# Ledger of designs, part 110: peptides against a protein of PDB entry 4XPM

Target 1, 160 residues: chain A of PDB entry 4XPM
Amino acid sequence: VMLHSKNVKGFLENTLKPYDLHSVDFKTSSLQSSMIITATNGGILSYATSNNDVPKNSINEINSVNNLKMMSLLIKDKWSEDENDTEEQHSNSCYPVEIDSFKTKIYTYEMEDLHTCVAQIPNSDLLLLFIAEGSFPYGLLVIKIERAMRELTDLFGYKL
Target 2, 67 residues: chain B of PDB entry 4XPM
Amino acid sequence: DIKGTIAFDTHGNVIESTGVGSQRIEDIGDLSKVTLDAEGFAQVQGDSLLVHLYKRNDITLAVYTSA

## One batch from the design tools (peptide; made by RFdiffusion4, then SolubleMPNN)

Design b2_p19_3_s1
Fold by OpenDDE base, seed 5:
Structure b2_p19_3_s1 (fold): chain B 160 residues (1-160), chain C 67 residues (1-67), chain A 19 residues (1-19)
Amino acid sequence: as target 1 above (160 residues)
Amino acid sequence: as target 2 above (67 residues)
Amino acid sequence: MKEELAELHEKLLEEIYSQ
């Protein structure tokens, strides 16, 4: 089953929600951005952002979208390099995971003051990308993206 | 009398941190090397705080107390 | 203390994987 664009958008919007760990009185901010991009070009197929207070068609809105495009391209490039680097795949920034018998990897990347993580949707030409503030712990971010990928089984094996 | 906490994964990356734990992220390197007992527990005396460790399901929780 | 720590860990896991 193929997901409609609107369904994917709604899914990504839901991933923006923060964690609230009451047991230890710890809570995160919302993700800044959540997106699905192509592994080939880093093109954005769908995205959601937490700063929706920016007026549509404004200069600030255009700048924010352009910034996301640049970030997605940079992260895609880093991911592509690491997928061809055995040493990087054995670093603490790489998490090999298995979902429904499909193997994939989650990478964490620091970009300026932001914390990001990216993972190839199993057996697909697509990457799932989370962008968060620097206060969002990497370990928790990895858990978040793994759980999100488990809900995207309809995209497993998707080829461009 | 918990003074703070750190939870971290098997890669040494933080899952959460609170209180004094937020200022002691560098402790993870040493805490990850501590030998746990059969039930997954350990205690380590720090500079002025006692660290209580428990690991289960690949997540280690460190609780900092004065005693 | 061990029991309290284990309980806290369990609550933490539940919160992480229920959200």
Scores: peptide ipSAE 0.783, ipTM 0.956, DockQ to the pose 0.968
Fold by OpenDDE base, seed 1:
Formats: sequence, C-alpha cells, structure tokens
Structure b2_p19_3_s1 (fold): chain B 160 residues (1-160), chain C 67 residues (1-67), chain A 19 residues (1-19)
Amino acid sequence: as target 1 above (160 residues)
Amino acid sequence: as target 2 above (67 residues)
Amino acid sequence: MKEELAELHEKLLEEIYSQ
C-alpha cells in the first residue's frame, strides 16, 4: 500500500502510543511529538502531537507548531554535525542500524528536559523524529523509532 | 521476591526500570561488564541485593532480589 | 531462577516488539 500524505499523518499519530510492559509493570507516557522532517533544512513535512486539545488556528496551536519548528531545526543541525563527526558516531548516542540492506543511524539527543531520537529514513532526504518526556528511556525510544522506520519503506530513497 | 528490574541495551541505555532498579541506573556501567555464562546468565551480589542477569537479543535484563 | 528470568525476558521481548 502506497503511503500518501494522509497515511503518513496517521502513521505518525500511531507512533505516539506509549509502551505498556506488563511483564515488569513498566509503562511510558505517549510521545510528545512525532515528525518527518527534511534533512536539508529541518522543515516539517508531517507531524503528530499528543496534545490535540488545542483548537485549530488558535494562538496556542501556532505557538506549539512554532516550537516544533524550532526543535526540528535544532535537531536537524545537531544531526548534520554528528553525521560529520566520527567520534559522535561511536558514542552511546548513535545506533547504526540496517533495514532491508539499507544502512542508517539513530541518534538520541537531550533537548532541554526532553528525550529525542532522530533517524534518517534510508537513502532519503527525510528524517524521522520522536520527541518524548524525560521519563521515556532512550533504549526503548531507539527500539520504537527503528520499528517505525521499518514501516516506512515507501519513503526509502525519497529525494527532495 | 523481585525488588526491581533494569533492562538495558548494548549501548548501556535503559529500556525499562522498575522498583529498586529505577534507583540503581548507575549499576548499568558495572553490570554491562559482567561476564555471562554460555546460557547468558550471571549473578552479582551487591549491597543487600542479589542481581540476576540474563542477556538475549542484545537486551540485558537485571532482576534485583533479596536472595 | 534462571528459567524464571529467561521467561520474564521472553515476555518482555514479546511486549516490546508487539507494540
């Protein structure tokens, strides 16, 4: 099934769902935000947020979107720097992964008190970005984004 | 008898933590260095708690017990 | 204990990779 813009939005919304690990009585909060952004300039192509109580076209919505734009730009910049930094790529904050013979990297970043992770969709000009509360453990966040990327095969190789 | 748990990945990042494990995240540094047996198990005595380790599929689970 | 721990780990994996 082809991923259209509408499908991408719905996909991102689904990624917001928390983990509930009953075996050890551990559960997370929902992701704060989930986004697909451009690797070139950090522009947001699609996004979902857990706080949907804000009326559309309201000042609060605009402010929240602006905040997302700022975060996406900052994370994109950090990602770009790390892609050119061998030391950072060998840190505990970088996870090399391979999906269907495509290699990519997952980076974790602390943004103020938030936990974030970002990964380039394989062979594409797009980044998948998760933003979570500080209580969301990085190891689990990495697993989450890797699994999500595996469902975005239609975007593999996408060039702007 | 489980007092808490920590699960962590090969990078030492937490996957989950519960109970006393949530207060012992710093243990990951030492736990990650523990030599596991052929089946992926180990036990480490620490403080008043016994830590049971099991690693499979790049995830290490540490279970804290009193005995 | 080993068997119990292994079972717990298995359950944990199943939960992580089913959600």
Scores: peptide ipSAE 0.783, ipTM 0.956, DockQ to the pose 0.965; fails the geometry check
Fold by OpenDDE base, seed 4:
Structure b2_p19_3_s1 (fold): chain B 160 residues (1-160), chain C 67 residues (1-67), chain A 19 residues (1-19)
Amino acid sequence: as target 1 above (160 residues)
Amino acid sequence: as target 2 above (67 residues)
Amino acid sequence: MKEELAELHEKLLEEIYSQ
C-alpha cells in the first residue's frame, strides 16, 4: 500500500502512543512530536504532535509549528555533522542498524530537557524524528524508532 | 520481593527503570561489566540490596531485591 | 529465582516488541 500524505500523517500519529510495560509497572508518556523531515534542509514534510489543545490557525499554533521547524533544523544539522564524524558514530548515542539489508543509523540527541532520536530512512533523503519528554528513556526510544522505520518501507529509497 | 528494576541495552542506555532502580541508573556502568554465567545470569551484592542480572537478546534486566 | 527472572525478561521483551 502506497503511503500517501494522509497515511503518513496517520502513521506518525500512531507513533505518539506511549509504552505500557505491565510486567515491571513501567509506562512512558506519549511522544511530544513525530516528524518526517528532509535530510537536506531539515524541512518538515509531515508531523504529528500530542499537544492538540491549540485552536486552529491561532498564534499559538503558528508558534508551535515554528518551534518544530527550529528543532528539526537543529537536529538535521547535528545529524549531518555526525554523519561526517567517525568519533560520533562510535559513541553510545549512535546505533547502527540494518533493515531489510539496508544500513542506517539511529542517533539520540538531548535537546534542552527533551529526549530526541533521529534516523535516516534507508537509502532516502528523509529523516524520521521523535521528540519525547526527558523521562522517556533513550534505550526505549531507540527501539521505538527502529520499529517505526520498519513500517516505512514505501519511503525507502525516496529521493527529493 | 522486588524493590525495583533497570533494563538497559548494549550501549548502556536505559530501556526502563522502576522503584529503587530509578534512583540507581549510575549502577549501569558497573553492571554492564559483570561477568554472566553460561545461561546469562549473575548476582551482585550492592549495599543493602541484591542485584539479579539476566541478559538475553542484547537487553540486560537488573532486578533489585533485599535478598 | 533464575527462572522467575528469565520469565520476567521474556514478558518484558514481549511487551516492548508488541507495542
Scores: peptide ipSAE 0.783, ipTM 0.956, DockQ to the pose 0.969
Fold by OpenDDE base, seed 3:
Structure b2_p19_3_s1 (fold): chain B 160 residues (1-160), chain C 67 residues (1-67), chain A 19 residues (1-19)
Amino acid sequence: as target 1 above (160 residues)
Amino acid sequence: as target 2 above (67 residues)
Amino acid sequence: MKEELAELHEKLLEEIYSQ
């Protein structure tokens, strides 16, 4: 199935869903945001947010989108730096992963009080970015984004 | 009688925490160094609580009990 | 206790990777 813009949006919306681990009575909040951004400029190609209370075209919505743009740019910059830093790639904030013979890395970043993780879609110019509340544990966030990337095979190798 | 849990990955990052485990995240540093038996189990006594450890598939589960 | 712990771990894994 070919991924179109609408399909990508729907996919990202589905990634917002929280975990509910009944066995240990643990549950998370929904992701705050889920985005596909360019690795080059940090530009947002598609995004989903759990905040549906903001009126459309309102100043608050604009500010929210602008905030996402800023965060995506900052995270992209940090990611770019780490991709050129051997020490950072060996830290506990970096998870080397192999998906369908493609190697990529998942990075976790603290952004103010938010927990974020980002990963390059294998062999592509795209990054998948999750933003969650600080209560969302990093270990679980990493698992979530890895599983999400495994469903984005249509974007593997995508070049801008 | 489980007082809490912590699950963590090989990087020492939390996967989940509940009960007293949520207040013992700092224990991960020490728990990750505990030698597990051939079946992946261990028990550690600390701060009046007994910690039961089990690791499988790169995820360690710590269960806190009073005994 | 070991068996209970292993069972709990298994359930946890199933929940994590089923959602």
Scores: peptide ipSAE 0.783, ipTM 0.956, DockQ to the pose 0.968

Design b2_p19_3_s2
Fold by OpenDDE base, seed 1:
Structure b2_p19_3_s2 (fold): chain B 160 residues (1-160), chain C 67 residues (1-67), chain A 19 residues (1-19)
Amino acid sequence: as target 1 above (160 residues)
Amino acid sequence: as target 2 above (67 residues)
Amino acid sequence: MKEELKELHEKLLEEIYSQ
């Protein structure tokens, strides 16, 4: 099954769903945003946001998209820096992971009051990016993005 | 008689926190250093609460109780 | 307490990795 653009959008929308851990009576908020961006320029290839109350083609929508573009660029830049920094790769903000024999890294970044998590889709020019509220625990966010990446095998090895 | 919980990963980052655990995130630093037994358990006496630890699959669960 | 804690952890894992 090939992952088409519509499928990607739907996938990202599904990642927005919160956790509800009934065993300990803990629940998160929904992700604010979920994006696939280019590792080279931070360009947004696809995105989903939890705030869908904004009318389409409105100024507010444009502003929200612009904010996403800015955040994606900032995170991409930080990611790029860390990929060239051995010390940062050994910090508690970096999670080396292996998916289907492919190695990648998950990074957590504090962006203003938001918790973000980014990971390079294995052997690709793409990054998966989650943006959540500050109340969303980083440890859980990391688990979330790792599991999400495992479902993006069609994008493994994708080159621009 | 659980007063709260904290679950954290091997990096010391929170996975979840509830009850009194939400107010004791700083405990992770010390809890992560606790030596667990062969079964993955430990107990740590706090100020007024007892912390029960169990680690499996790289997730440590801390349960706070009064006794 | 150990058994209860173990069970709780197991439930937690199940919930985390089923959602």
Scores: peptide ipSAE 0.788, ipTM 0.956, DockQ to the pose 0.966; fails the geometry check
Fold by OpenDDE base, seed 4:
Structure b2_p19_3_s2 (fold): chain B 160 residues (1-160), chain C 67 residues (1-67), chain A 19 residues (1-19)
Amino acid sequence: as target 1 above (160 residues)
Amino acid sequence: as target 2 above (67 residues)
Amino acid sequence: MKEELKELHEKLLEEIYSQ
Protein backbone atom coordinates (compact mmCIF):
# COMPACT_ATOMS: atom_id res chain seq x y z
CA VAL B 1 0.00 0.00 0.00
CA MET B 2 1.43 3.31 -1.07
CA LEU B 3 1.89 5.85 1.65
CA HIS B 4 -0.03 8.97 0.68
CA SER B 5 0.07 12.34 2.40
CA LYS B 6 -2.95 11.59 4.54
CA ASN B 7 -1.54 8.23 5.49
CA VAL B 8 1.76 9.82 6.45
CA LYS B 9 0.02 12.30 8.70
CA GLY B 10 -1.91 9.54 10.38
CA PHE B 11 1.24 7.49 10.78
CA LEU B 12 3.04 10.36 12.46
CA GLU B 13 0.10 10.91 14.77
CA ASN B 14 0.32 7.29 15.85
CA THR B 15 4.02 7.68 16.65
CA LEU B 16 3.06 10.22 19.30
CA LYS B 17 1.74 7.46 21.55
CA PRO B 18 3.62 6.95 24.81
CA TYR B 19 5.20 3.79 26.11
CA ASP B 20 3.64 2.02 29.05
CA LEU B 21 6.00 -0.59 30.44
CA HIS B 22 3.87 -2.36 33.01
CA SER B 23 6.55 -4.87 33.92
CA VAL B 24 8.59 -2.15 35.61
CA ASP B 25 5.83 0.42 36.13
CA PHE B 26 7.43 2.90 33.75
CA LYS B 27 5.44 5.27 31.57
CA THR B 28 6.55 7.95 29.16
CA SER B 29 4.79 11.05 28.03
CA SER B 30 3.54 11.34 24.49
CA LEU B 31 5.96 12.70 21.96
CA GLN B 32 5.68 16.43 21.62
CA SER B 33 6.10 16.27 17.87
CA SER B 34 6.79 13.86 15.04
CA MET B 35 7.92 15.09 11.65
CA ILE B 36 9.18 14.14 8.25
CA ILE B 37 11.51 16.82 6.95
CA THR B 38 13.81 17.25 3.99
CA ALA B 39 17.47 16.46 4.52
CA THR B 40 18.39 19.21 2.09
CA ASN B 41 16.81 22.23 3.73
CA GLY B 42 14.97 20.95 6.78
CA GLY B 43 11.62 21.75 5.27
CA ILE B 44 8.65 20.07 6.91
CA LEU B 45 6.75 17.71 4.63
CA SER B 46 4.45 16.34 7.31
CA TYR B 47 4.10 16.67 11.06
CA ALA B 48 2.01 15.75 14.07
CA THR B 49 1.91 17.32 17.52
CA SER B 50 0.45 16.23 20.82
CA ASN B 51 -0.84 19.74 21.47
CA ASN B 52 -3.78 20.22 19.15
CA ASP B 53 -5.90 22.35 21.42
CA VAL B 54 -5.12 25.61 19.68
CA PRO B 55 -7.82 26.97 17.38
CA LYS B 56 -7.33 26.35 13.71
CA ASN B 57 -5.71 29.21 11.81
CA SER B 58 -5.07 31.05 15.04
CA ILE B 59 -1.95 33.03 15.73
CA ASN B 60 -0.97 30.42 18.30
CA GLU B 61 -1.15 27.70 15.69
CA ILE B 62 1.04 29.73 13.37
CA ASN B 63 3.55 30.30 16.15
CA SER B 64 3.68 26.62 17.00
CA VAL B 65 4.30 25.74 13.38
CA ASN B 66 7.04 28.34 13.23
CA ASN B 67 8.66 26.78 16.28
CA LEU B 68 8.63 23.40 14.58
CA LYS B 69 10.18 24.93 11.49
CA MET B 70 12.93 26.45 13.58
CA MET B 71 13.68 23.21 15.38
CA SER B 72 13.65 21.23 12.15
CA LEU B 73 16.20 23.58 10.62
CA LEU B 74 18.45 23.45 13.66
CA ILE B 75 18.35 19.68 13.83
CA LYS B 76 18.87 19.33 10.09
CA ASP B 77 21.94 21.56 10.31
CA LYS B 78 23.37 19.58 13.20
CA TRP B 79 22.62 16.34 11.38
CA SER B 80 24.36 17.61 8.26
CA GLU B 81 27.43 18.56 10.26
CA ASP B 82 27.57 15.20 11.99
CA GLU B 83 27.22 13.33 8.71
CA ASN B 84 30.52 14.94 7.77
CA ASP B 85 32.19 14.40 11.14
CA THR B 86 33.76 11.01 11.86
CA GLU B 87 34.16 11.75 15.53
CA GLU B 88 30.49 12.59 16.00
CA GLN B 89 29.48 9.44 14.19
CA HIS B 90 31.41 7.42 16.76
CA SER B 91 29.87 9.13 19.77
CA ASN B 92 27.23 7.57 21.96
CA SER B 93 24.74 9.95 20.37
CA CYS B 94 24.96 8.13 17.05
CA TYR B 95 23.41 4.73 16.37
CA PRO B 96 24.30 3.05 13.09
CA VAL B 97 21.46 0.78 12.06
CA GLU B 98 20.58 -1.41 9.14
CA ILE B 99 17.05 -1.86 7.83
CA ASP B 100 16.40 -4.24 4.94
CA SER B 101 20.03 -4.02 3.86
CA PHE B 102 19.94 -0.22 3.96
CA LYS B 103 22.32 1.53 6.31
CA THR B 104 21.33 4.67 8.17
CA LYS B 105 22.11 6.46 11.41
CA ILE B 106 20.04 7.60 14.33
CA TYR B 107 21.21 10.72 16.16
CA THR B 108 20.08 12.04 19.52
CA TYR B 109 20.23 15.77 20.16
CA GLU B 110 19.46 17.83 23.21
CA MET B 111 17.45 20.87 22.23
CA GLU B 112 17.14 23.11 25.24
CA ASP B 113 15.15 20.95 27.66
CA LEU B 114 13.80 18.65 24.96
CA HIS B 115 15.05 15.28 23.84
CA THR B 116 15.16 14.87 20.09
CA CYS B 117 16.00 12.02 17.78
CA VAL B 118 16.53 12.13 14.03
CA ALA B 119 17.26 9.56 11.37
CA GLN B 120 17.60 9.60 7.63
CA ILE B 121 15.00 7.41 6.00
CA PRO B 122 17.14 4.87 4.14
CA ASN B 123 18.48 6.00 0.79
CA SER B 124 16.18 9.02 0.79
CA ASP B 125 16.26 12.79 0.99
CA LEU B 126 14.02 12.63 4.05
CA LEU B 127 14.58 12.68 7.79
CA LEU B 128 12.28 11.33 10.47
CA LEU B 129 12.34 13.53 13.56
CA PHE B 130 10.94 12.92 17.03
CA ILE B 131 10.73 15.62 19.68
CA ALA B 132 10.01 14.58 23.24
CA GLU B 133 10.11 16.00 26.73
CA GLY B 134 13.30 15.75 28.71
CA SER B 135 11.85 12.91 30.74
CA PHE B 136 11.73 10.65 27.68
CA PRO B 137 14.91 8.56 27.88
CA TYR B 138 17.17 8.60 24.83
CA GLY B 139 17.62 4.85 24.68
CA LEU B 140 13.91 4.30 24.41
CA LEU B 141 13.52 7.18 21.98
CA VAL B 142 16.08 5.54 19.70
CA ILE B 143 14.19 2.26 19.80
CA LYS B 144 10.98 4.10 19.00
CA ILE B 145 12.33 5.88 15.95
CA GLU B 146 14.01 2.76 14.60
CA ARG B 147 10.77 0.82 14.81
CA ALA B 148 8.85 3.66 13.23
CA MET B 149 11.32 3.93 10.40
CA ARG B 150 10.88 0.24 9.64
CA GLU B 151 7.24 1.01 8.86
CA LEU B 152 8.12 3.68 6.31
CA THR B 153 9.42 1.39 3.59
CA ASP B 154 7.34 3.25 1.01
CA LEU B 155 9.60 6.23 1.56
CA PHE B 156 12.85 4.32 1.20
CA GLY B 157 14.76 5.74 -1.72
CA TYR B 158 12.54 8.80 -1.96
CA LYS B 159 14.35 11.60 -3.75
CA LEU B 160 13.21 15.20 -4.00
CA ASP C 1 11.56 -6.47 47.21
CA ILE C 2 12.61 -4.50 44.14
CA LYS C 3 13.57 -0.97 45.05
CA GLY C 4 14.05 0.22 41.50
CA THR C 5 15.29 -0.57 38.02
CA ILE C 6 17.46 0.82 35.26
CA ALA C 7 17.50 -0.50 31.73
CA PHE C 8 20.17 0.82 29.39
CA ASP C 9 21.53 0.12 25.93
CA THR C 10 25.03 -0.54 24.67
CA HIS C 11 25.65 3.19 24.34
CA GLY C 12 24.95 3.70 28.01
CA ASN C 13 21.73 5.54 27.32
CA VAL C 14 18.71 4.94 29.52
CA ILE C 15 15.81 2.92 28.20
CA GLU C 16 13.83 3.11 31.43
CA SER C 17 14.37 3.91 35.09
CA THR C 18 12.14 3.46 38.13
CA GLY C 19 12.33 3.83 41.88
CA VAL C 20 15.80 4.25 43.29
CA GLY C 21 17.14 3.56 39.82
CA SER C 22 15.87 6.92 38.66
CA GLN C 23 18.16 8.54 41.19
CA ARG C 24 21.16 6.44 40.26
CA ILE C 25 21.50 6.99 36.53
CA GLU C 26 25.16 7.76 37.11
CA ASP C 27 25.64 4.10 38.06
CA ILE C 28 25.39 3.15 34.40
CA GLY C 29 29.00 4.13 33.86
CA ASP C 30 30.20 1.52 36.31
CA LEU C 31 27.51 -1.05 35.62
CA SER C 32 28.36 -1.10 31.93
CA LYS C 33 31.89 -2.20 32.79
CA VAL C 34 30.85 -5.14 34.96
CA THR C 35 31.86 -8.54 33.63
CA LEU C 36 28.85 -10.75 33.14
CA ASP C 37 28.85 -14.52 33.45
CA ALA C 38 28.17 -16.93 30.62
CA GLU C 39 24.42 -16.53 31.06
CA GLY C 40 24.59 -12.74 31.12
CA PHE C 41 24.23 -12.22 34.87
CA ALA C 42 26.15 -10.33 37.51
CA GLN C 43 25.70 -8.85 40.95
CA VAL C 44 27.22 -5.67 42.30
CA GLN C 45 27.06 -4.69 45.92
CA GLY C 46 26.42 -1.02 46.37
CA ASP C 47 26.21 1.12 49.46
CA SER C 48 23.01 -0.29 50.89
CA LEU C 49 21.56 -1.89 47.79
CA LEU C 50 22.40 -4.94 45.76
CA VAL C 51 22.33 -4.50 42.00
CA HIS C 52 21.32 -7.50 39.91
CA LEU C 53 22.38 -7.31 36.27
CA TYR C 54 21.10 -9.22 33.28
CA LYS C 55 21.96 -8.47 29.67
CA ARG C 56 20.20 -9.89 26.64
CA ASN C 57 19.63 -8.49 23.16
CA ASP C 58 21.96 -5.57 23.89
CA ILE C 59 19.76 -4.35 26.72
CA THR C 60 21.06 -4.48 30.27
CA LEU C 61 18.53 -4.56 33.07
CA ALA C 62 19.67 -3.52 36.52
CA VAL C 63 17.43 -4.40 39.44
CA TYR C 64 18.07 -2.79 42.79
CA THR C 65 17.20 -4.75 45.92
CA SER C 66 17.99 -4.50 49.60
CA ALA C 67 19.68 -7.87 49.55
CA MET A 1 16.69 -14.33 41.53
CA LYS A 2 18.27 -15.13 38.19
CA GLU A 3 15.10 -16.64 36.82
CA GLU A 4 13.04 -13.75 38.10
CA LEU A 5 15.41 -11.25 36.56
CA LYS A 6 15.41 -13.12 33.29
CA GLU A 7 11.64 -13.19 33.24
CA LEU A 8 11.42 -9.50 34.01
CA HIS A 9 13.83 -8.73 31.20
CA GLU A 10 11.77 -10.82 28.82
CA LYS A 11 8.58 -9.04 29.79
CA LEU A 12 10.28 -5.70 29.36
CA LEU A 13 11.44 -6.60 25.87
CA GLU A 14 8.01 -7.81 24.89
CA GLU A 15 6.45 -4.58 26.05
CA ILE A 16 9.00 -2.38 24.32
CA TYR A 17 8.68 -4.14 21.00
CA SER A 18 4.93 -4.66 21.05
CA GLN A 19 4.05 -1.00 21.31
Scores: peptide ipSAE 0.788, ipTM 0.956, DockQ to the pose 0.970
Fold by OpenDDE base, seed 2:
Structure b2_p19_3_s2 (fold): chain B 160 residues (1-160), chain C 67 residues (1-67), chain A 19 residues (1-19)
Amino acid sequence: as target 1 above (160 residues)
Amino acid sequence: as target 2 above (67 residues)
Amino acid sequence: MKEELKELHEKLLEEIYSQ
C-alpha cells in the first residue's frame, strides 16, 4: 500500500498517541506535533497536532501553523548543521540507527521548553519530526521516532 | 518495596522515571558507569536507598528500594 | 530481587515496543 497524503496524515496522527507504561506506572503526554518536512528547506509536507480544538481559520490556528513552520525550519537548520559536523554526530544527542540496512540518525533538540527529535527518513530528502512537551523523556522519544520510521518504508529513498 | 525507577538508554537519556527516581535523574551519570555482572545485574548502595540495576537490549532499568 | 527486576524489565520492554 502506497502512502498517499491522507495516509501520511493519518499515520502522523497516530504517532501523537502517548506511552502508558503500566509496569512502572509511567505515562507520557501526547506529542504536541508530528511532521514530515523537507530536508532541503524545512517545508512541511504533512503534519498532525494534538490540539485539534482550535477553530479552523482562526487566528489561533494561524499562529499555531506559523509556529510549526518556524520550528520546522529551525530544526531543519540545526539538523543540517549537525549533518555536517562530525563532533555533533558523536554527541549523546545523536543516535545512529539502522533500519532494514539503511543508516540514518536521530537527533534530539531542545526547543525552548519543548523536547524534539528529528530523523532523516533513510536515503530520502524527508525528515520526520516529533515535538513533545518537556516532560517527554528524550530516550523514549527516540524510541518512538525510530519505531515510527520503521513504518515509513514507502518513503525510503524518496527524493524531491 | 519499590520506591521509584529510572530507565535510561546507552546515551544516558531517560526512557522513564517514577517515584524517587524522578528526583534522581542525575544519578544516571554514575549508574551508567557501574560495572554489571555477567547477567547484567548490579547493586549500588546510596543514601538510605539501594539501587538495583539490570541492563538488557541497551536499556538499563534502575529500581530504587529501601533495602 | 534479580528475577523480579528481570521480569520488570521484560514487561517494560514489551510495553515500550508494543505501543
Scores: peptide ipSAE 0.788, ipTM 0.956, DockQ to the pose 0.967
Fold by OpenDDE base, seed 3:
Structure b2_p19_3_s2 (fold): chain B 160 residues (1-160), chain C 67 residues (1-67), chain A 19 residues (1-19)
Amino acid sequence: as target 1 above (160 residues)
Amino acid sequence: as target 2 above (67 residues)
Amino acid sequence: MKEELKELHEKLLEEIYSQ
């Protein structure tokens, strides 16, 4: 079954859900944002945000979307740089992973007070991007995005 | 009585932290270097607290207790 | 002690990978 734009949006919305680890009484906040962007230009193909209290078409919403666009572009640029830097690929901020025999990398980036995580969808021109509050631990964020990536097999190999 | 926990991955990044563990994230550097036994366990003195370690599936869980 | 720690770790893993 091919993922349609509406299906992707719904998928991203589901990724916003927080972790609740009852065994150790640890709970995260929801992700601030979840996005699929182009690896080439950082263009947003689909996104979801946890803050739905902003009135539609308001100045605040426009600013929020613009900020999201800016962050996506900045992260894409950083990702592009790191993909061409062997030292960065061996840092603790880079997680090589293999999904269904496809190799990709997960990067963690701190953006101001936010914790972000980005990964190239295997063999594709697309990136999956999570943006969370600073209280969201990177190790758990990495696990979250890896698990999400495993559910996006329809996008594996997608080329623009 | 558990005073807190830290779970961390092989990169030294936090997966979760609670209680006194939340105030001892810097311990990960030393805890990650501890040699575990054949079953994946270890115990380490952390100032006044005892740290119990268990690693499985690339996740290390540190449990802080008074004894 | 070891059994409790092992059980806690197991529960933690289950929670992480079930959500």
Scores: peptide ipSAE 0.788, ipTM 0.956, DockQ to the pose 0.913

Design b2_p19_3_s3
Fold by OpenDDE base, seed 5:
Structure b2_p19_3_s3 (fold): chain B 160 residues (1-160), chain C 67 residues (1-67), chain A 19 residues (1-19)
Amino acid sequence: as target 1 above (160 residues)
Amino acid sequence: as target 2 above (67 residues)
Amino acid sequence: MREELAELHEKLLEEIYSQ
């Protein structure tokens, strides 16, 4: 079954949910944003944000969307550079993973006071991108995006 | 009594931190180098706190106690 | 303490990979 645009949006909205680790009394905030972007130009194909208090068509909404566009482009550029840099691929900010016999990498990037991670959907022209507050630990963020990516098998091999 | 915890992955990145552990993230560098026994356990004395380590499935849990 | 630590770790794993 192919994912429709509305289905992808709903999926991304669900990824915003925080962790609540009762065993150690640790909980995170919700993700600020979750996006699927193109690996070629960093264009946003679908996105979800936790800040729904901004009215539609307001100046604040426009600014927030523009900010997402800027961040997605910057992260895409950094990702592209790292994919061509063997040293960066061996750093502690790069996680090689295998999903259903497909190999991909998860990268963590600090964007000002935010914690982000990005991964290429296996064998596709698409990237999955999570943006969280600085309090969201990177190790947990990586686990989150890996698990999310495993649910996007319909997009494996997707070419623009 | 548990004073705090740190859980971290094989890259040294934090998975969670609580209590005094939240203020001792820098300990991960040393804790990651500790030799664990055959069952994945270790104990490390640090300043005024004792650190109990257990690693399984590539996740190390550090528990800080007074004794 | 070892048993308690192992149990805590197991609970933590279950919580991480069930959410």
Scores: peptide ipSAE 0.793, ipTM 0.957, DockQ to the pose 0.966
Fold by OpenDDE base, seed 4:
Structure b2_p19_3_s3 (fold): chain B 160 residues (1-160), chain C 67 residues (1-67), chain A 19 residues (1-19)
Amino acid sequence: as target 1 above (160 residues)
Amino acid sequence: as target 2 above (67 residues)
Amino acid sequence: MREELAELHEKLLEEIYSQ
């Protein structure tokens, strides 16, 4: 199935759902935001947020979008730096992974009190970015984003 | 009775934590260094709690009990 | 306890990778 703009938006919305681990009575909050951004400039191509109770075209909506843009840019910059830093790539905040013979890396970043996770979609100019509350464990966040990327095969190799 | 749990990955990052485990995240540093047996199990006696360890598929589960 | 722990781990994995 080809991922069109609407399909991508819907996909990102679905990634917002929390984990509920009944076996150990553990559950997370929903992701605050889920985005696909450009690796080159940190521009947002698509996004979803769990805070959708803001009136359309309101000042609050504009501010929220601007906040996402800022977060996207900051994380892209950090990601870019780490991609050129051997020490950072060997830290516990970096997870080398392989999906369908494509190698990529998952990075975790603390952004203020938020837990974030970013990964380059294999062989593409795109990054997948999850933003969660500080209560969302990094190990679980990494698992979540890896599984999400495996569902984005249509974007593998996407070049701007 | 289980007093709490911690699950963590090979990087020492938390996957989940419950009960007393949520208050003992710092234990991961030591727990990650515990030698497991051939079946992936170990036990570590704490102050007042016993920690049961099991690792499979790169995920270590620590279960805290009073035993 | 070992059997219970292994079972719990298995259930945990199933839940993580089914969601």
Scores: peptide ipSAE 0.792, ipTM 0.957, DockQ to the pose 0.967
Fold by OpenDDE base, seed 3:
Structure b2_p19_3_s3 (fold): chain B 160 residues (1-160), chain C 67 residues (1-67), chain A 19 residues (1-19)
Amino acid sequence: as target 1 above (160 residues)
Amino acid sequence: as target 2 above (67 residues)
Amino acid sequence: MREELAELHEKLLEEIYSQ
């Protein structure tokens, strides 16, 4: 089954859901945003956000979208730099992972007061990007994005 | 009586924190260096609290108790 | 305490990887 634009949007919306760890009485907030962007230019191909209180086509919505565009570009740039930096790839902010024999890396980045993580969809020109509040712990965020990537096998190897 | 918890990964990043654990994130640096026994357990005196450690599947759980 | 801790850890894992 091929992933269409609407299917991807729905998938990203589903990733926004928070964790509720009842065993230890720990609950996260929802992700602020979830995006698939191009690794080449940081262009947003699809996105979902938890901020649904802003009226459509309002100035605030436009600003919000523009902010996402800016963040995606900045994170893509940082990712690109780190992919060419051996030391950064061995830092605690880089998680090498293997999914179905495909190798990729998950990076965590602090963006102002937000916690973000980004990973290249295996063998593709696409990045999956999660943006969360600062209260969302990085270790759990990494687990979340890894699990999400495992559900995006249709995008493995996708080239622009 | 559990006073709090911290769970962290092999990179030292937090997975979850509750109670007094939320105010002791800095303990991860030391806790990650603790030698665990063959079953994956350890106990460490941390400040006035006892920290119970258990690691499995690359996740370490620290439970803080008074004793 | 050891058994309780192990059980708690197991529950935590199950919750993390079931959501």
Scores: peptide ipSAE 0.792, ipTM 0.957, DockQ to the pose 0.964
Fold by OpenDDE base, seed 2:
Structure b2_p19_3_s3 (fold): chain B 160 residues (1-160), chain C 67 residues (1-67), chain A 19 residues (1-19)
Amino acid sequence: as target 1 above (160 residues)
Amino acid sequence: as target 2 above (67 residues)
Amino acid sequence: MREELAELHEKLLEEIYSQ
């Protein structure tokens, strides 16, 4: 099934759902945001946010969107730097992963009080970006984005 | 009687933490260095709590108990 | 305790990778 723009949006919305680990009575918050951005310029191709209580076209919404744009750009820049830095790629903030013989990396970045992780969709010009509250553990966030990445096979190899 | 838990990955990052484990995230540094037995288990005595370790599939679970 | 711990870990894994 081809992943259309509306399908991507729905996919990202689903990624917002929190974990509920009943075995240990641990539950996370929902992700604040989930985005697919360009690796080239950090442009947002699609996004979902958990904060849907803001009226559309309101100042608050505009600020929120602008904040997402800013964060996406900043994270893209950091990601780009790390992709050109072998030392950073060997830090504990970098998770090399292999999905269906495709290699990619998941990076965790602290953005102010937020926990973020970003991963290049294998062999593509796209990045998947999760933004969560600081209470969302990085290890679990990494697992989340890895699993999400495995669902985006249609975007593997996508070039702008 | 479990007092708390910490689960962490091979990078030492938290997967989950509960109870007293939430207050002992710094223990991961030491716990990650503990030698596990052939079955993936270990026990570490710390303070008044006993830490039970089990690692499988690159996830280490630490369970804190009083004994 | 070992069995309980292993079981708990198993449940945890299942929960993490089923959601």
Scores: peptide ipSAE 0.793, ipTM 0.957, DockQ to the pose 0.962; fails the geometry check

